# Ledger of designs, part 68: peptides against a protein of PDB entry 6EJA

Target 1, 276 residues: chain A of PDB entry 6EJA
Amino acid sequence: VEYMPANPVRIAFVLVVHGRASRQLQRMFKAIYHKDHFYYIHVDKRSNYLHRQVLQVSRQYSNVRVTPWRMATIWGGASLLSTYLQSMRDLLEMTDWPWDFFINLSAADYPIRTNDQLVAFLSRYRDMNFLKSHGRDNARFIRKQGLDRLFLECDAHMWRLGDRRIPEGIAVDGGSDWFLLNRRFVEYVTFSTDDLVTKMKQFYSYTLLPAESFFHTVLENSPHCDTMVDNNLRITNWNRKLGCKCQYKHIVDWCGCSPNDFKPQDFHRFQQTARP

## One batch from the design tools (peptide; made by RFdiffusion4, then SolubleMPNN)

Design b2_p14_7_s1 (from b2_p14_7, 8 letters changed)
Fold by OpenDDE base, seed 2:
Structure b2_p14_7_s1 (fold): chain B 276 residues (1-276), chain A 14 residues (1-14)
Amino acid sequence: as target 1 above (276 residues)
Amino acid sequence: EPESGIDDRGPIPP
């Protein structure tokens, strides 16, 4: 008999999608949808057709909303963090959506647990935050991520402007840009005016792939540091056969790779008990 | 597999 929590957590799923992920989005949505959770979808400003489609979905489900604002985001762009931060603020201001956890999703990454398992797990550990660290040398991570480099997102490009220093007294960390954050921590990130949050928001506004490091860094240096769990409960679809080298050099002044989208056959693992 | 693809990141070679 599976554990059924008396007060099950409710999850706010944030989806950041662009035009090329239309089919994947539909599959993902079907795979992750549950009536007890909330879905907040940001559609890239340039993806008008997708936006219309998503709007139609949002009208059919009371627990699905679309961001009224839209950003033009690029791979590795600092604007992705802005998207998450604004989404967090929006979600906190939605008093009719009593969510307990914030979870971001894309077509390239899925939770490894069924809904019931995930809810049970998070209900048991509702005071924890789940972020996966890189698990390697931190100095190497900084170098490889370019955290010691200043980037500017402008004209759909991440320009490398020069070198910068990591703020003193800050232990930088990072890894996966897929995370599970409890409401308490999201509130802290969103509304805190302390030096840490303020400085990190500024710092990461000029950072490549900021979502892979911002929340890790803020959490580990915050009063909430003891709530960190080095696990994001995700499966990432990496394909070694494809290989990659400077995959996005045309978009960012840095070399990098991203995982592949999940294929339809992969979704069998994520079937939910309660689907529309 | 690296979680973030960190191994494949770095400055653009000249």
Scores: peptide ipSAE 0.253, ipTM 0.811, DockQ to the pose 0.545
Fold by OpenDDE base, seed 5:
Structure b2_p14_7_s1 (fold): chain B 276 residues (1-276), chain A 14 residues (1-14)
Amino acid sequence: as target 1 above (276 residues)
Amino acid sequence: EPESGIDDRGPIPP
């Protein structure tokens, strides 16, 4: 018998979508939709058709909203973190949406658990934050991620301006840009005025792929550091042969890898993957 | 396959 929590957590799903991902979005939405959860969708500024489609969906469901603001984001751009941070603020200001967890989603990943399993799990561990670390040498991670490099997002490009130092006393970490964060930590990130949050927001505004490291780093150096779990409870469609060809060099002054969007033929992987 | 693309990231080769 599946565990049924007495006070089940409610999840705010944040979807960042762009381009022609309408079919993928529809599939994902159908897969994750539940009346007890909340869905906040950001559509890229350039994706007007998709925006219209998403607006139609939001009108049909009271627990689905679309960001009134829209950003033009690029792969690796610092603006992606801004999108998440602003969405977090919005969600915290929505007093009529009593969510307990923040979960970001894209067409490249799915939660590894069913809704019931996920809710049961998060309800049991509602005080924890779930971020997957890189699992490599930290110095190597910094080097490979370019965290010791200064980047500027401008004109739909991430410009590498030069070198920079990691702030003293900060333990940098990162890995996956897909995370599950509890409301308390989101509140801390959003409203704290301490030196850590202030400095990290500034630091990561000039960072490549900031979402892969910002929340890890802030969490591990914060008073909430003991709440970290090295797991994001995701299945991500990685294909190195397709995603690691330095294909974004025209957008960012760095070579990187990107996961691939799930296709119908990829869904069988959900049944074959088990993670703690 | 790894869950991160970290292994193949780096500066753009000349």
Scores: peptide ipSAE 0.238, ipTM 0.806, DockQ to the pose 0.721
Fold by OpenDDE base, seed 1:
Structure b2_p14_7_s1 (fold): chain B 276 residues (1-276), chain A 14 residues (1-14)
Amino acid sequence: as target 1 above (276 residues)
Amino acid sequence: EPESGIDDRGPIPP
């Protein structure tokens, strides 16, 4: 029996999807859907079939919406951060959706807790932000991520233009691009005009895989730094044999690894106890 | 320790 919080948190799940895997998305959606949470889905501008399918889902559920704007995103592209930031702004402007946490999801990364466990946990720690750090040497992380390199997203490609300096006085961090952020921090990131947020938004506009580092860096250097928890409560399906072949060199001027989607048979691990 | 995808990241080999 799970602890039932008096004031359970409500979660805004943000999904950034592309391609034509509508059935897979449907299975994932059913696995994570709960009537008390909210789902905001961005479909890649080029994925029209998927967009039509997602629109059908959004019409069936009052707590599911699709972004009216659509970006053409690429793996590792800076535009992914833009997508998250715009989604955050949209969600903050949705006064009829009283969400407490922002959580991004994909078919390759799931919360390790059941819905009841997750809600209970987040309700207890509603003032915290959950970001998983790389846990390695920071200098190595910077080099491997290419944070000291200037990238430009243009024509569906991430161009490496040259070297750049890490901003002075900033403690750079990062790791997983899957995070759990409380509403207060999302508000800060979205509306703050301080030097930190302004500079980091600019810096990460020219960054490869910006979502893996932006929120970590902003949080740790912000007045909200004490709210950081080095855990994103995720299980990621990593398969280095399949995902680490420098397969994106035609899209980005960098080599990287990508996790694999969970198989349908894996969904039972995340069964919802109270979903309709 | 969880697996990390960053270990094999880097510049494109020549």
Scores: peptide ipSAE 0.225, ipTM 0.800, DockQ to the pose 0.578
Fold by OpenDDE base, seed 4:
Structure b2_p14_7_s1 (fold): chain B 276 residues (1-276), chain A 14 residues (1-14)
Amino acid sequence: as target 1 above (276 residues)
Amino acid sequence: EPESGIDDRGPIPP
C-alpha cells in the first residue's frame, strides 16, 4: 500500500503521436488517464485522421488538449525536440493546469508504477528530475549517437553534413528520450537565457535524436544538476531483433535502434516489473 | 533492460 501524499503531484503527460495508431493511442490513453493529470497531445502535421480522432478525445475530457500547432516530425529529427520545447512552453503558459511534472510518453513505454504509486513516488521526490543515461562510456555514446556530427533536418530527412565539435566545457550525456522532469527544470529550460541553455538549444537543433541527450546534457551542466536521477521510471518494450535493423536509414543518414510499441500481449509485463 | 539502442547505432555501413 502506497502512502497518500498530502500534496500529490499532478502530471502533464505529453504525447507525440503520428500515423494511424488510433487504437494504440486509445489503449495507452486509457492506461494512463486520470482526472487529476493533464494530457497535451501533439499529432504530426501529416496525420490528419489521427488528429481528428485525438480532437474528439480532447473534447470529451477537460484535462486533455491538443496542440494548436503541428509539426511534421521524422524519426531522429531535431524537430522532435522542438515539439517538446514548444509543448513545455505551452504547458507553462496554461495557468489553469497546475502540473508539477512533465512526462513524455509513446506507445513504446509505460510508467512502471500504477498511478497511485507514481504519484506517491513523484510527490516524495518532487524536486528531482528523472532521466535514464546510456550506461556506456561517454565517448562511445557520442560516436554512436553522432553527437559529433552535424545534422540538418530538411525535406523530411536528417542530412549528415559533416563533423562538429561539442561545445567546450559541456559534459554531454544522454540515453533514453523518455523522461520525467519537474516543473522547475522545465521552467529553466524554457525561459533561461543563460549561455548553457542558449548554446544547447542551438547545438541540438542540428542533432540527431536530440531528445535522447538534450535534457540530460542541459540538466547535468545546469545549476539543477544535483536533481538528476538516473532512472526514467519506465518499462520500455525493447527488442533489438525488431528495433535495431537500421530501419530508418531512408529518413536519417544514420543507423539506429528504436523501442517497439507495446501490444496487448505485453501488458502482463507491467505488473511484473519493478523500478530498476 | 537496455534503455537505448546505442550499441547498434552508427554511420550507415557501405
Scores: peptide ipSAE 0.219, ipTM 0.800, DockQ to the pose 0.700

Design b2_p14_7_s2 (from b2_p14_7, 7 letters changed)
Fold by OpenDDE base, seed 2:
Structure b2_p14_7_s2 (fold): chain B 276 residues (1-276), chain A 14 residues (1-14)
Amino acid sequence: as target 1 above (276 residues)
Amino acid sequence: DNESGIDDRGDIPP
């Protein structure tokens, strides 16, 4: 007998999408859509066609909304964190959307659980936050991520300006930029004026790939630190056979690799039992 | 391999 929670959690899915993910987005949306959840979609400022398509979808579903603001984001850009933070604020201000968890999605990852399993699991652990750490040496992580480097996002480029120090007293962490955050923690991140949140928002506004580290770091150094679970319940399509060698050096003053978008055949494995 | 792709990141070689 599958556990059915008496008060099932409702999820706010935040999708950050750009023009190249049109087909993938449609597939993903169909795969993850559920009437009990909420979907908040940010379309890159440069992806006008996609934006129009997404707007059409949002008009068809009452639990789908599109951000009225749009940012031009780049791979590794600090603006991605801004996108998440603003979306979190928006979602908290949507009083008609009583969500319990924040989950970000892209075409490059997918939840590994069915909707029912995910809801059951999160309903049982509704006070927890799920972030996947890198699982390696932290010093190495800092070096590889360039967290000790100062970056500035400008003119669709992440400029490396110089070196910087990790703020004193902060235990930095990170890993996956895909996370499951409970509403309480999102509220903390969004509205707290404590030194931690303030400093980290500032610090990560000049950070490469900030979403991979910001929430980890804030959580682990916050009063909510005991709520962390080192698991994001995701599967990411890392097809490194295609080669990963400084593929983004034209966008960022750093070397990096990103996962590949899921293909139609990949989504077949993740189809939800409940469809609209 | 890790989910973050950390192994494929680093400073730009000269």
Scores: peptide ipSAE 0.144, ipTM 0.787, DockQ to the pose 0.575
Fold by OpenDDE base, seed 3:
Structure b2_p14_7_s2 (fold): chain B 276 residues (1-276), chain A 14 residues (1-14)
Amino acid sequence: as target 1 above (276 residues)
Amino acid sequence: DNESGIDDRGDIPP
């Protein structure tokens, strides 16, 4: 018998999608859809066919919306963080969507729990934020991520402009770009005008793979630092043979790895009791 | 396996 919370949390799922993988998106959507949650989908500006498909889906469900704005995103691009930040603002302004948690999803990383398990867990720990850290040497992390390098996103490329210093007094951290954030922290990130949030938004606007580090760094240096849990409740399909060949050098002035997309058979890890 | 693939990231080799 699973624990049933008296006041179950409601989740805003944010999906950032691109390409022509409409069938994959449809399968993922069916696997994660629940009537009590909310789904906010950003489609890359260049993916017009996919955008049309997603719009059709959004018209069928009242708890599914598509961003009216669209960004052109690239692997490792700073614009991905901008996409998340803007989506957070939008979701906070949607007064008819009383969500408690923000969760980003893609075809490459999924929660390892059923809906009931996830809701029960988050309802018990509704005041916590879930971010997975790299768990290794921080200096090595900075070097490998290129956090001490200045990048500019322009013309669908991440240009390395030179070296930079980490801001003094800031403890930089990071790891997974998949996170579970409570509404209170999202409000802080979105509306705070304190020096931390202001400086970090500026710093990470010139950062490679900013979503892997921004929220970690802001949280750990903020008044909300005691709410951090070093777990994102995700599984990722890593295949280094396929994903670690410096395949993005034509897009970014850096070498990196990417996880493999989940296959349909992997969707059983996130089962829904209520489907469309 | 590394959670973020950080072990294989770095500057572009010459």
Scores: peptide ipSAE 0.145, ipTM 0.786, DockQ to the pose 0.563
Fold by OpenDDE base, seed 1:
Formats: sequence, C-alpha cells, structure tokens
Structure b2_p14_7_s2 (fold): chain B 276 residues (1-276), chain A 14 residues (1-14)
Amino acid sequence: as target 1 above (276 residues)
Amino acid sequence: DNESGIDDRGDIPP
C-alpha cells in the first residue's frame, strides 16, 4: 500500500512541443493526465497544425491550458529559457490553479515514478527542488556547454559572437534541462529583484542551452541553496547513434546531442499511472 | 554518458 499524503501536492506540468509530434503528444498526455494536476502547453509558433490540435484538447479539460503567446524556438536557443520563465509567471498569475510543483516535459522525457509515487514523494519533500547535475568536472562542463561563449539568438540561429567571462562570485552548475521546482523557488526566480536573479537572467539570455544550467546556477547561489536535490526523477531516451551527429550545426554554432522521442512501445511503463 | 549528453558536445569541428 502506497503512502497517501494528507495534503497531496498538485503539479503544474509544462509541455513544450513542436513539429509533427501530435500523436506522441497525445500518447504522452494520456499517460500523464490526472484530474488533480495542471497542464500548461506551449506550442512552437511555427507549428500551427499542432497548435490547433492542442487547443482542441485544452477545450476538453478544465485543467489544460495553452499559452496565448508562442515563441519560435530552436534547439539550444536562449528563447527556450524565456519560454519557461514566461510560463512560470503565467502559472503564478493563475490564481485558480493552486499548484505546488513545476515540472517540464517533452515527448523524449518521462518521470520515472507513477503518479501516486511521484505525488507521495513530492508531498514528503515539498520544500525541495530537484535538479540533476552533470556530476563531472565543472571546468569541463563550462567548456563543453559553451558557457564561456557569448551567443545571440537571431533569425532561427544561435550565433557565437565571442568569449565571455563567468560572473564573479557565481558557482556555475548544470546538467539536465528537466527539473522539478517547488512553487516557492519559482516565485523567487520570477519576482526576485536581487542581483543574482537579475544578473543570471541577463547572462543566460546569451547562453546556449540555458535551461540546462540557469536554474541550477540560480538555486545554488541563492538563499534557497539548501533545497537542492541532485535528482530530476527522469528517464530520458538517449540514442547516441541517432542523436549525436552534430546535427544542429546549421542552427547553432555548436555541436550537441538531443534525446529521441519515446516510441509507443515505451509507454507501457507509464500506463500504470493513476487516472481519474 | 551523463544524463544530459554533455560528453558529446563541443565546438564545431573543422
């Protein structure tokens, strides 16, 4: 018998989707949907068909909404962080959605726990934030991520403009761009006017793959640093053969890997999630 | 390999 918390946490799932992933999105949505959670979906500005499909879904469920704004995001683009930050602000302004945790998802990533397990776990650790670090040499991480390089997102391309310095007094960290953040920390990131948040927002607006490092760095250098847990509770479908061929060099002035979307046969692992 | 795939990232080779 799983532990049933007296005050179960409610989760705001933020889905960032693009392209022709309508079928995959539908499968994922069915796998993760629960009446007690909230779903906020951003559809790429260029994905009009997908947007129409998502809008249709949002009309069927009161706890599903679509961003009224849409960004044209590219792999590795700084605009992805902007998407998350704006989504966080929107979710905080939705007074009718009392969420406790922010969780981002894609078709290539799933929580490793069932809904009941996840809720029980997060209810027990509701004051913690879950971000997975790279777990290696930090200097190497900086170099490999290009954090010491200045990038500009323009015309669907990430232009490398030159070198830059890491801000003094900041301990840079990062790893996975999949995270579980509690509402309190999201509020801090969204509304704080301290030097840390202000400077990091500026710094990461010119950063490649900013979501993989921004929240880690902000959290670890903030008054909330003691709330960090080095685990994002995720399973990502990595296939180096398919996803690690420097396939994005035409989009970004950097080489990187991307995870692959889960196939239908992979969804059986998540069908055991509690549904209303 | 780490969870983020960082090991396979870097500058564009010549």
Scores: peptide ipSAE 0.107, ipTM 0.763, DockQ to the pose 0.550
Fold by OpenDDE base, seed 4:
Structure b2_p14_7_s2 (fold): chain B 276 residues (1-276), chain A 14 residues (1-14)
Amino acid sequence: as target 1 above (276 residues)
Amino acid sequence: DNESGIDDRGDIPP
């Protein structure tokens, strides 16, 4: 029997979707939908068909909204972080949505727990933030991620402009671009005017795959650093045969690897893979 | 465990 918390957390799920993956989105949505949570969906500016489909869904559920603004994002683009940051601001301004946690999702990942388990867990650890680190050497991470390189998102491409230095005094970290952030930390990221947040927002505006590192880095260098848990409570569908081999080099001046979307046949993994 | 595919990332080889 799953523990039922007295004050269960409510989750704002942010979905960033693009293309024509309407069926995949529908499947994921059905899998994660609960009346007590909130769903804020950003559809890529170029994905008009998908946008129409998502709008239809949003009209059916009071706890589902679509971003009125839409960005054209590319793999690894800095604009993805902007999307999350703006979504966070929007969600904080939605006073009628009392969410406690921010969770981003795509078709490439899935929460490892059932809703009840997830809610129970997060309710117990509501003051924590869940970010999965790379688990490698930090210098290697910086090098591999190109954090010491300056990128500019322009014309649907991430242009590498040159080298840059990591800001002094900042402990850079990162890993998964899927995270579970408590409202308090989201508030901090959104509204803080301290030097850390200001500098990091600037720094990551010119960063490749910024969502994989921004929140980690900000958290670890912030007054909230003690709230970090090195776990994102997710399973990710990694298939290097499909998701690697510099498949995005035409979009980004860097070689990258990405997780693959879950397929129906992959759902059995949800029961088999659990992270403590 | 490779959550980010970091091992497969890097500068574009010549």
Scores: peptide ipSAE 0.121, ipTM 0.776, DockQ to the pose 0.625; fails the geometry check

Design b2_p14_7_s3 (from b2_p14_7, 7 letters changed)
Fold by OpenDDE base, seed 1:
Structure b2_p14_7_s3 (fold): chain B 276 residues (1-276), chain A 14 residues (1-14)
Amino acid sequence: as target 1 above (276 residues)
Amino acid sequence: ENEPGYDDRGDIPP
């Protein structure tokens, strides 16, 4: 019998979706849906068909909402961070949704725990933040990520403008852009006016793949640094043969790898059960 | 298999 917490945490799942992946989204949604959680979905500005489909879903469930604003995002674009930050603000302003954790999801990753296990775990560690670091040489990570390069998102392209310096006194870190953040830290990131948050928001507005490093860096340099857990509790489908072919060079002035979407046959291993 | 591909990133080769 699994431990049932007396005060179970409630999760705000944020989904950033694009294209025509309606079937994939539906499968994912069914896999992760629970009546006690909240789902906030952003659909790319260019994905009108998908937007219509998602709106239909949101009308069927009271705990599912769609962002009234929509951004045009690209792989590696700085706008993805903006999307998350705005979503965080929106979620904090939703007083009728008492969520405790912010979790972003895509078709490329799934929680490794069942809902009950995840809730039990997060309820026990509700004061912690879960970010997976790269676990390698940090200087190398900075170089490979292009964090010492200045990028500008414009016309659906990430333009590399030149070199830049990492801000002094900041310990840069990063890894997975899939994270579990508690409400308190989200509040800090959203509303703090301290130099750290202000400078990092500015810095990462010109950063490639900002979500892979922004929250790590902010957390580790913040008063909340002791809440860092080096784990995102996820399985991500990394396939180098498929995802590491420099396939985004036409979109960004950088080469990179991306995780692959899970296939229907992969769902069984996640043991996630929908409870509508 | 499930290892992040961060090391495979970098500048565009000539």
Scores: peptide ipSAE 0.163, ipTM 0.778, DockQ to the pose 0.634; fails the geometry check
Fold by OpenDDE base, seed 2:
Structure b2_p14_7_s3 (fold): chain B 276 residues (1-276), chain A 14 residues (1-14)
Amino acid sequence: as target 1 above (276 residues)
Amino acid sequence: ENEPGYDDRGDIPP
C-alpha cells in the first residue's frame, strides 16, 4: 500500500563514476533525477572528460554537486570506502541540503522502486538502514572476500601483503555494496570516536572491496544494530559468465566478480519486478 | 540470475 507521506524523506544520491560509464551515467541520471533529492557526484581523478561533463550538469541543477576532491579508485580498492566516507562528511556539512537518506548508485545496480514508492517506503521506515547481506555461510564469505587478508592499495593496485585476523568481538558481515543509510547512522559513522568505528575504519582501509562489508559490520556491531534491514531494494545485474573470470587479477591480488552495467535492454526487468 | 557473485571470488589459483 502506497501513501503520500506528510514529511517525505529526501535522499542524497551519491554517484561514484569513471570515464567508461559516461553513457550509463546519463541514462541513470535521467532515470533517478528528482527535484526534491540531492545528487553528489564523484568523478574518478583520471576521468577528466567525464568530470567536465558532470560539472556542466551540476551547473544546470541546484541540487547536483560534484566533489571538489577526486580520488583515483580501482576495482576493489580501499579508496572507494574513503570516497564514500568523505562524501558522507561533505553531505553532513552541507547544511543547505537537508537529506534524510544516503543512497549510493552505479550503473550496475538500480533501485527496484519508483521514486514515489521509494520515498513513501523510506518515509515510513526512516529510522531503518537497508543493507543486503550475502545470505550464505559467513566463514565462507570471509574467505572468499579475503577479509582475513591484508591488502594495500598502491599504484593503482591492491597488493596482498599477508594474512590478518578479524578483530576480536566483531561480527563481520557483508554483501552488496549498494545500501540505503539513514542520516543518523551516517552521522554515527562519520563522527563517532568509539572503538568500533575507529577500529573498523582502520581495518577496512586495508580491505579488498571494503564497501561490501564495512557498513554492514559497523552497523551490526553498533548501538544502531536494531535498525538493520536485510534488503537494499536493488536489482543487481549479475552475470557470472561475463563477470566472474578472475578478470581483475591484474588490479588486485585476488580473484573477484563484479556485476555488469545495465544495458537498455535490461531495463524491462524493473517494470516486472516487485518486492516488499 | 541476479544472485551475488561472492562465491566465485577467492585467491588466485596457481
Scores: peptide ipSAE 0.168, ipTM 0.777, DockQ to the pose 0.774
Fold by OpenDDE base, seed 3:
Structure b2_p14_7_s3 (fold): chain B 276 residues (1-276), chain A 14 residues (1-14)
Amino acid sequence: as target 1 above (276 residues)
Amino acid sequence: ENEPGYDDRGDIPP
């Protein structure tokens, strides 16, 4: 029997989708859908077919919305962070959606808990933020991520402009770009005008793969640093053979790796179970 | 469990 909290948390799931993978998206959506949660979906500006499909879904469910704005995103692009930040602002302005946690999802990094388990866990730790760090040498991470390089997203390409230094006094961290953030921290990231948030937003606007490091770095250097949990409650399907072929060199002036999508059968890990 | 691919990123080789 799964623990049922008296005041269960409600989750805002943010999905950033592109291409024509409507069927895969539908499967994932069905696996994670619950009436008590909220779903905010951004469809790439270039993915009109997918946008139409997602709009159809949003019309069927009152707790599903599609971003009225759409960005053209590329792998590793700084615009992905912009997408998350704007979606966070939107979600905070939706007064009719009382969400407690912000969670981004993809088929490449999937929750390993059922909905009941996830809700129970987050309800117990509602004041915490869950970000998974790389867990290795941080200097190496910085170099390999290209955090000491300046990038500009323009014309669907990440241009490397030159070298840069990490801001003084900032402890840079990162890892998975899949995170679970509580509303309070999202509010801080969205509305704070302190030097940390301001500088980091500027810094990461010229960063490759910014979502893998921005939230980690901001959190760990913020007054909310004590809420950090080095776990994103995800399982990531890393396959170097498939994901590390420098396949994005035509898009980014850098060689990168990406996790591979999970198979549909893996979605059971987030599905609800009937309680006796 | 697979090793993360972060370490395999880097500059474009010549």
Scores: peptide ipSAE 0.196, ipTM 0.794, DockQ to the pose 0.640
Fold by OpenDDE base, seed 5:
Structure b2_p14_7_s3 (fold): chain B 276 residues (1-276), chain A 14 residues (1-14)
Amino acid sequence: as target 1 above (276 residues)
Amino acid sequence: ENEPGYDDRGDIPP
């Protein structure tokens, strides 16, 4: 018998979706849906059909909402971080949704635990934040991520404007852009006016793939630094052969790798039970 | 979990 916590955490799942993968999204949603959790879905500004489909779902479930605002995001774009930050603010302002954890999801990444396991685990470690680090040489990571480069998102392109320096006194870190953040830390990121949060928001507004590093860096340099756990409890469908061919050079002035979307046959690996 | 491909990122080759 699996341990059932007395005060189980409730999760706000944030889904950032785009394109025409309606069926895949439906399968994923069905697999992760639970009545005790909350689902906040952002649909890319350009994905109108998908938006209509998601709206229909949101009308059927009281714990599913769609962002009233929509951004047009590109791979590696700084706007993705803006999407998460705005979603965090929205979720904090939803007083009728008492969530304890913020978890982002896409079709390319999935929790490795069942809902019950995840809830049990997070309920035990409710004061922790789960961010997976790159686990490599940090200087190399900075170079490869282009963190020492200034980027501008404009006209559906990430323009490299030049070089920049990492802010003095800041320990930069990063890795996976899939994270599990507790409400307290989300509140800090959203409402803090300290120099760290202010400077990092500015810094990462000109950063390539900002979601892979922003929360890591902010957390590790914040008063909440002792809450970091180097694990995001995810399985990512990495395929270097497909995802690391510099295929995004037409979108960004950088070569990058991207995980592949999960296929339907991949879902059974997670042992997640569909809950209507 | 698969090995992340972060090491394959970088500047655009000439």
Scores: peptide ipSAE 0.161, ipTM 0.776, DockQ to the pose 0.619; fails the geometry check

